# Peptides against a protein of PDB entry 4GMN: the designs that were tried, part 304

Target 1, 375 residues: chain A of PDB entry 4GMN
Amino acid sequence: RYANITLLALVTLASIGTDFQETLVKGNQGSRESPISAADEEWNGFDDADGDAMDVDQKSSSGEDQEEDYEEIDVKEDDEDDDDDSITSEMQADMERVVGADGTDDGDLEDLPTLRELIQTAVPQLIRLSNLPIDSDESLTIQSHALSALNNISWTISCLEFANGENANIHNAWYPTAKKIWRKTILPILEADSADLKLATQVTSLAWAVARVLHGETPTDGNPHRKFISLYHSSKQQAGGNSNSIEEPEDPFQGLGVKCIGVVGSLAHDPAPIEVNREVGVFLVTLLRQSNNVPPAEIVEALNQLFDIYGDEELACDKEVFWKDGFLKHLEEFLPKMRTLTKGIDKRTQPELRTRADEALLNLGRFVQYKKKHA

## One batch from the design tools (peptide; made by RFdiffusion4, then SolubleMPNN)

Design b2_p29_1_s4 (from b2_p29_1, 19 letters changed)
Fold by OpenDDE base, seed 2:
Structure b2_p29_1_s4 (fold): chain B 375 residues (1-375), chain A 29 residues (1-29)
Amino acid sequence: as target 1 above (375 residues)
Amino acid sequence: MSPEQKALERRGLDLEFARVQRKMDELAA
């Protein structure tokens, strides 16, 4: 009885986290229907497809516009109008306040009561539930649902803009809680060193969501970047041997490999220790060098992480890692391989992967040109 | 998992860290 009530509460909290996310996306993105996976699915991130393609003001006047004829693939959206009216009027009002708030309010979450209760009341309980002694299948189920709820909440918050002091009130409320999730939930699970790849995937997804907000301010206790790099390599070794295929997620970006790259990339951002940045940067560049044996989605994610980490020339990691370790040469040498990789993706069977690969290829060209001008 | 299995996994992870570190050292060289 108590367990079933706890499970129902955890499913409800996971749903609220998803609904909150959907409302944020619909509020920010007026027209692009990103396929929202069902409320029962662990939300694994937004495609930051609208990540500002570095506004490299390329006044390059060479106008050989090869008009490649974009065949409009008429994706028939099956409008399954599941009118899940689950968005409370209170959550909607909180979303309208978050989207409409000119980011100047250093204020308390007084004006965001639903989000306040999620952060201050729900998350501390979810952290507790994720730390229960695993002594039964019931305790394992509770942990899984607590991780899913933490994941959905953390991902939702990670989709808010925090640059330039935007949403500073939310950031300030979330930041200590995110550090608590990291120290109390993520690190203990990683240190337990379980062969449970489902649990590893859940904790890695949660770690990515948390690290997307904390970046280089993520607690470095126990070198978590190395644990995720090791998890990446261990996952590749297990997939090659045991025909207990964890069904490769239908979405190539939902793979444990991509999630590991996303975590370590996020951990390597400024103000991460230069040694952490170096270890991650070398890992990512090594994936590009070994690209013949790396899934395309992991290459796309590794490129995006490299652009984000090394995009700012004013950061210490640009001089101390990017230039010092000769990353530009590796990126330039990877350009023709990326073109071949991208062209090898079938647009009809993997449209999203192809789009993201085309974007990453474009950005790689721009990034290499940018870095060559600033050499 | 048995304590022995966890010890084997930890040893596997340690070996993998050492492998990655060697590759990093080879790239820095």
Scores: peptide ipSAE 0.000, ipTM 0.293, DockQ to the pose 0.026
Fold by OpenDDE base, seed 5:
Structure b2_p29_1_s4 (fold): chain B 375 residues (1-375), chain A 29 residues (1-29)
Amino acid sequence: as target 1 above (375 residues)
Amino acid sequence: MSPEQKALERRGLDLEFARVQRKMDELAA
């Protein structure tokens, strides 16, 4: 009886976290692009105000590409559960306040009661439930649902803008809680070294969401970047063997490999220790060099992480890692391989993967040119 | 929705969270 009440509570919190994430994404993306594309903000770090707009005369080759009739799949919205709309509407109202809150009020989540209760009340309990001794299938189920709820809440908060002091009240409330999730939930599960790939995928997804806010301020205790790099390699070894491979997620960007790359990339951002940055940077560049055996989605994520980590030339990692370890040469040598990889993705069967690969290819070209100009 | 309806809904969610929290506390005791 109690277990069913917990499970219902955990499912409800996980739903709330998902609906909030979808609302954030729909609010930030005035276009119908997926939640993961909010990380695909066009890397605008090249706004050197010296606007020699190279007029790339894109000669419009008027290829007569055929109007393929998109059949409108009339997805009948079954109108049933009225209870979900109420949660979404309030979360939307809190989100509209988060997006519209001029960052003037440094401290109090008074105006965001739902978000306050998620951070201050729900998350501490979810951390506790994720740390229960696993002695039964019931305790494993509770842990899985607690991790799911923590994941959805953490992803939602990670989609908020925190640059330039935006949402500082939310950041300040979340930051100590995010560190608690890391230390009390993520690290203990990673240290248990379970062969459970489902649990590993859940904790890695949560770790990515948390690390997207904490970046290089993520606790370095126990070298977590090496644990995720090890997990990446272990996941590739298991996929080659027994047919009980967890069905590769239908979405190539939901794979454990992509999640591992996202975590370690986020951990390598300034002010991460230079040795952590170097180990991650070498790992990411090594994936590009081995691209023939790496899924395209992992290459896209590895490129995006490299752009974000090494986009700022004022950072110590640019001089001490990027230039010192010769990363530019590896990126330049990868450019023709990326063009071939991207062209090999079928736009009809994998439209999202193709779009993100085209963007990553464009950004790679820009990044290589920028770094050559600033050499 | 009116500002009053949005405030009533907020109170509904806050009550749901408080209910979920109480259930979580009862289970962890």
Scores: peptide ipSAE 0.030, ipTM 0.468, DockQ to the pose 0.018; fails the geometry check
Fold by OpenDDE base, seed 4:
Structure b2_p29_1_s4 (fold): chain B 375 residues (1-375), chain A 29 residues (1-29)
Amino acid sequence: as target 1 above (375 residues)
Amino acid sequence: MSPEQKALERRGLDLEFARVQRKMDELAA
C-alpha cells in the first residue's frame, strides 16, 4: 500500500515536471533557441503481469430472472473536447509569470507558488527517496521514479534563462537545492559504481540538468567529471561486447554518451578549476579526433560544449587550456570531417540530428574564424 | 477529469506523499 502511494506520488511529480517543461517550451517559442530535447523518459507503463487470478469460487445461487427494463439513457456524448490540460491553473499562472518575468527582482518565490512548492517541498522528498537503501526491487523502482521526477523538475528549471540576472529569484531558490541534489543524490549513486546502465543513464540525465545551472560552480569533490568520462568509456565498451540490446534510444541525443558529454561540458565552465577544464577539454577534443567511431549526436554535443566553454577569450581557460593545449588546430582539422559527417546524415530519417549537425558545423566555422582573429 | 479534479488529486497525492514520508521517517527512526 505505502509503496504504491509513493510510486503514484512520484509518477505524478514526474508528470507535473514534464507538463511544466512542455508549458515553458510552448511559451518560449517566441525565441528561436534550439528545442532542448525534453528528456522524454518513455514512461514504460506498468506491466500488469502478475495478476494471480484468485479463483473466487462462484457459488451459483440461482436468483430469479427479474427483467428490469433498463431504459437506454441516451447519454448524448457531448463531445466536450476535454482539453486534457493536465496543467493546473495555478501552474499555468506560474508559467505565465516565469515566461513573462523580466525578472530583475531578487524576490522570493512568493509569486510562483507551484514552483516554490516543487523546489521547497517536493524536491527535498525526492532527494530522500533517491537515497533510500536499495534492498529490494521495490526500492530500486522508488529510486528510479524519484530520479525521473528530479530529472524532469531539474530539466525544466535548466531551461530558464539565468544570464544577466534573469530569473534571479528562481536561480537563488534553485541553486542551493541543485547543490543538494548533486551532493545527496548524484554523487552517492556515482560512488556506488553499479553496473546498472539504466540507473547510470538516469543519474547522468539528472546530473546534466543540474550541471546546466551550476556549471563550473558544481561541487568538484571526488572529481565527478572523471567519473562521467569513465562512464562514457565504459558504456562504449559494453555496447561493443554484449549484444544486450540496450535499445539505443530512438532519439540519438538521449544516448548515455551524449548525456555524459553534456555533464562534463557543463562541469568545465568557468569558474571550474583549470585542471578540470583541461581534462574535459582534452576529452572533448579527443572525441573529435576519433570522430570516425563516435556517434554524430555525441560530436554535435561535444562541439556545442567546446563553444560554450571556450567562447569567451577573457576566461582563464582560454589562455591556459584552449591556446596552451592547441585546441584551435584540432578544431580546424575537424572542419572537413564535420562537413562530411553532417552531409552523411539523412534529413528524411534523422531530421533533428541533421539540423543540429548543420548548426554545429556553422558554429564550428564561425568559432574557428573567431579564434583565428584573436590568435 | 476536470483540471480542478486533477488538481485536487494532485493535492491529495501530495498529502499522501507527505504522509508516506512521515511514516518512512518513523520507520527509519
Scores: peptide ipSAE 0.006, ipTM 0.417, DockQ to the pose 0.017
Fold by OpenDDE base, seed 3:
Structure b2_p29_1_s4 (fold): chain B 375 residues (1-375), chain A 29 residues (1-29)
Amino acid sequence: as target 1 above (375 residues)
Amino acid sequence: MSPEQKALERRGLDLEFARVQRKMDELAA
């Protein structure tokens, strides 16, 4: 009885997290009247204040390559107006305020009551539930549901823009809670070194969501980046032996490998210790060097993390790691491999993976040119 | 993070929710 009530509460909190995310997405789509096509969020580097736009004069070498008619698959959004009336008017009003808020610096969520209660009341309970002693299948189930609810909430919050002081009130309210999730939920589970790949995947997903907000300010106690790198390698060793048991997630980007890369990439951002940054950077560059044995989705994620970590030349990691450890050479040597990898992805069977690989290839080209200009 | 990454992350959340719901249904039964 108590377990079922707790589970129902956890599912309800999880559902609230989804509804909150959907409302946030709808709100962001409404404010961005410009369809920034997924192709337009290209890595443009950091704008030097000197407006020498890289006119990449693509001298059209007139190769007669066949116009394969890109039939624009008009994905009819079937407007199934599933009026999922599940979104509370209060939650909708909170999301409308979050989407429209030009950033008040005060960590006060007075104007965001649903988000406030989620962060201040719900999340601390979920952290407690995720820390219960595992002594039964019921306690393991409670932990799994608590982790899922924490994951959903953390991901939803991590989808908010926090750059340039945007959503600073939400950031400031979330930041101490995110650190608490890290210290009280993530680290203890990682330290338990359980052979449970399901639990490892859940905690890694949560860790990525949390680390996407905390970045290099994520608590470094116990070298969490090394734990996730170790988990990455362990997951590959297990997958090679027992091909039958882990249903590869239908989505290539939901794999434990991708999640590990996302976590360690996020942990390596400034102001991370230079040694943490180096260990992560070397790991990511090593994946590119070994790309023949690495899933394409992991390569895409590793590239994106490298761009985000080393895009800013003013950061200490640029000089002390990127240039010092010769990362540019490895990225440049990887370009032809990335072209081959991307071309090898079937657009019909894996359209999303192909699109993201095409984007990552384009960004790799731009990034290499940028770094060569700033050498 | 690309809009596609955000969409993937959303889908990943939905899959986690669906997994949680299935586990609830298994415990309710």
Scores: peptide ipSAE 0.009, ipTM 0.472, DockQ to the pose 0.038

Design b2_p29_2_s1 (from b2_p29_2, 18 letters changed)
Fold by OpenDDE base, seed 4:
Structure b2_p29_2_s1 (fold): chain B 375 residues (1-375), chain A 29 residues (1-29)
Amino acid sequence: as target 1 above (375 residues)
Amino acid sequence: SDLEEIKESVRKYQQFLAQQQLEASRKSL
């Protein structure tokens, strides 16, 4: 199941990366054809040189019309149905390698040329495009598309397993680029404090994808977790006031609230500063306490983040935040509410939400039992 | 699905790139 998602994501990435690389190459060739300023060849005036047109009697030699029998080369139009969906052999090889590679620990992508070009060539240009001055609807469109492409790339890479040193080569190649996306694309957009919920949703989706790889090693400059918490609250206030249906995404897990939770949860993982972890942990636990006013998908995400952040008792955040701030009590008090919430989800209309809620409820019961044994 | 959103975002991006190339080519004529 994961392998097919990773493969499809890599196909999609490879297609993006190739089309983007070709576009960059064609665009850069077109920019190098700056017309060589035709040097002002001083048009030296028509000197009226009276050159006597000597009547050279061209003897009309009647060359015999040799009908060269043009052999009609039957160019079989092989209708090569250019199924433009053709995964190149290199893309296919990259996909096969990423699924199977016990990666070397160096950020070397010698064996992954498509992924290398995507990370090294495409992503830096997408970062540049996402950072254009916004002065027109065109620049907004460019930014939106660049953010969408960065989101797709980052999400795909974030779906690779990096646990236990898996795909270490890809991780090490991606890690500095992910930090660059964070510092150059995500932070500037967050600091611009735009009221554009579409842009906020795009940047938050990208931030989640990036933070799913960087975790607690995500740059803490400017306290981005507080920006996403603020964005979460602001999004809830705006949804309540304007009856302009922000088309709630048909998928409840694609909501801005879920994305904000996913970002801040990811940012709070070890080795995040304990105060960042605390602020996020308190935010997540507060959502559970207020669960009657929180969408079920956000509760599911908040639970998953809490399990991932506080699942390891050896981490400093277990002692300094989880136990110290009394999170276990809140999780225990939430168990009966989660059972009610999960049972309230219609299996017929929202089968995915119900499945994820059933899983989160099961994990909550296990997590509470685990923490009670380690108290 | 995230994957369909990715595919649709790709298609939109490809279309955008193709349009930008066409516009760049038209501004260079």
Scores: peptide ipSAE 0.015, ipTM 0.400, DockQ to the pose 0.032
Fold by OpenDDE base, seed 2:
Structure b2_p29_2_s1 (fold): chain B 375 residues (1-375), chain A 29 residues (1-29)
Amino acid sequence: as target 1 above (375 residues)
Amino acid sequence: SDLEEIKESVRKYQQFLAQQQLEASRKSL
């Protein structure tokens, strides 16, 4: 009886987190003509100065238009207008304030009552529920739902812009809570050394969402980057052996490998210890060197993480890791491989993967040129 | 055990990092 009420409450909190994320995405689409996901930001370098738009003469090799008569499969979009009235008028009003507000620096959420209750009331209970002693299938189920709710809330908050002091009130309110999720939920589960790949995937997804806000300020206690790198390698070894392959997620970017890369990439940002940055950077560059055995989505994520980590030349990691360990050579040597990889992705069967690979290829070209100019 | 496989993967990766650091150090000499 109490368990069913707890499960219903956890499912409801997970739903609210999703609805809030969807409202963020819709609110951002109203303000920007394209939903540039944080992964779709065209890396332009840090030097705004010289507007020499290199006319990249895209010699459109006019490959012969074989007019293959595509029979227009009239996919009836069943407009199931599931009026999922799940977005409360209060959540929508909070969202309109988040999209329209000049960030206040005080960490006050007086004007954001729904988000305040999520952070101050819900998350502390979810952290408690994720730390229950696992002694029954019921406690495992409660932990899984608590992790799902924490994941959705954390992802939602990680989709807010915090650059340039935007949403500073939300950032300041979330920051201590995010550190608490990391120390109380993520680290204990990573230390429990469970063979449960489902639990590992849930905690890694949550860790990525938390690390996308905390970056290099994520607690380095117990070297969590090494645990996620180990989980990455372990997941690759298990996928080769057991017929209970957790079905590779239909979305290539939802894979445990991608999530591990996203976590360790986020952990390696400034002000991360240079040794943590080096270990992550070497891991990511090694994936590119071994690209023949790495899924394309993991290559895309590894590239984006490398651009974000090493894009700023003023950071200590640029001199002490990127240049010192010769990463530019590895990126330059990878360019022709990335072109081949990207061209090998079918636009019909994997349109998103192809788009993100085309963008990552473009950004890789720009990044290599930028780093060569600043050598 | 999956635990031993994880520990072995950690050990292999730490060995790889140590080798890469040793190679980088040798190229700087």
Scores: peptide ipSAE 0.000, ipTM 0.279, DockQ to the pose 0.016
Fold by OpenDDE base, seed 5:
Structure b2_p29_2_s1 (fold): chain B 375 residues (1-375), chain A 29 residues (1-29)
Amino acid sequence: as target 1 above (375 residues)
Amino acid sequence: SDLEEIKESVRKYQQFLAQQQLEASRKSL
């Protein structure tokens, strides 16, 4: 199992490494063509026209040198430390802190040296590449490939089981690195408030993969759940205005809306702050209430997130949010709508969407019955 | 320059891939 995961990660990374090299070669070619063409234009010789040597008399006018005392304006160079934000000393120190993880000995991944090097060596470089200043189409391409690599690594790790202490060594090695991807790659891109839907989709996919491991232990700094909820709404407004086919991804589960739901759902798990859980829970329940205008794949994801967040009655969010805000009533009222929605999906044209909707409908019925017994 | 940092990151990454290929070849023996 591990060998196949490792091989897939290395193949994906090797492909991206080739795309980086091609991008660098193209960028360097554009810079080389500009200086050569200006030098070889033939200097057409000036024809020797017979210009009469006019004897311009050297009138020696002794103009008095007025030494204008230019007061040296001591321009204090305010050393505005142009913090050459390319690689902040903080990024370097944080890189060293990921390599020098808090006394969890290099021994925990001795049996998995390729995965160790992927986490400790490759990921820190990809974080750096994702944080470079964007000044060119080449730098944007590099960032996009770095985000794609981080996404593929993070998704691969997030497909491991960790719930019962399985793969604890991998979890312990990944956990600090996952927090660093969150703080150094995901948050800065979300704060830049870019209108680039491609970049937003890449960072949201990465955020979902990271949050599937960190859950409620994901850093809450800057209220990232609100940024992803805002991004969800903004993406719907843009899709509604341009009747130009934003090619809906052929896979309905690869849409930006599904990814936003997956991120915020994962962020709302225990031990997330109760107010973060509440805001996410209200968002998800509101999608179910508005289900007539919501894609079926987003409804399936919103249901799965609600089951995972509120499935445990011993958690503080069950009492303080689920019961207090009356979520059971909304889920019960949604059951007949979900039956209609699921039956409307053609099994022949959308077999996966139909299967996942049939499962989510079955789980919704079981979940409502469970909560009614524990009321 | 940012371009030289990118080149160095790509170089480090290529070295990592080459090392992993070498380790994989050693474990298959």
Scores: peptide ipSAE 0.016, ipTM 0.486, DockQ to the pose 0.019
Fold by OpenDDE base, seed 1:
Structure b2_p29_2_s1 (fold): chain B 375 residues (1-375), chain A 29 residues (1-29)
Amino acid sequence: as target 1 above (375 residues)
Amino acid sequence: SDLEEIKESVRKYQQFLAQQQLEASRKSL
């Protein structure tokens, strides 16, 4: 009885986080014709105002206007004024407060009671459940559901903007909890060195979500970046041998390889130790050099991570790693390969992968030009 | 059921956060 209630609560918390992520994605699609994935930020290199806009003459191929005469189905607006007052006055007040309150920097979530309860009440329970001794199939099931719930909550929070001091109250409330998830859930599972690829995928997804908020402030104890790099290589060796292909996720960006790249990229941001940054940067650049054997989605993610890590010339990693280890040459040598890779993606079968690859190719060109001006 | 109330409370909170992100992204443009 208690186990079934706990499982139901965990499944519900996991569903909650999934429905949340889907709602955020749908919300972003309504404001831009392209879903703002975490990859759709054009790398705005420093706007030196004198950049001659190369007019890419988009030749308007005149596609013939087939006027398909959509018959206006006169849907009678039955004015049923069902005042579905489903926006409680409390929720309207909470919406107005979060827009209008001088953000209490103290991580106060008084105006966000549901998020407060998720962070303060649910997440500490999920961390405990993810750390249960695995002694039965039931304990393994509980761990998997707890990881799914933590993943979905963490992904949801990681989709919030924090870079401009936005949502500072949420950031400040989440930050200590994110570090606790890392230290109490992620590290112990990574240290257990389980051959369970499902568990490894779950913990890596959670680690990416957590690291997308903590970045270079993610605890470096025990060199977790090396564990994710090792997991990346191990996952590639297994995919080549046994026909227990865990069905490659229909979404190429949901693959374990992409998740490993996303984690290690996020871990390498300033203020990460320069040695951590170097090991990750060398790993990412090595993927580009070996691109003939790397899935396109992993190349896209590796490029985006390289832009984010090395986009700022004022950071110590730019001088001590990017320039010192000669990354510019490798990126420049990769440009023609990226053009070939991107053109090889079918727009009909993989439209999202093609869009993100076209963007990453554009950003790679801009990034290489930027770094050449600042050489 | 308490479960449907929790789901609805969360769905409402989801809509709120999605709107906040949309407003944040519009202010940065």
Scores: peptide ipSAE 0.019, ipTM 0.522, DockQ to the pose 0.027

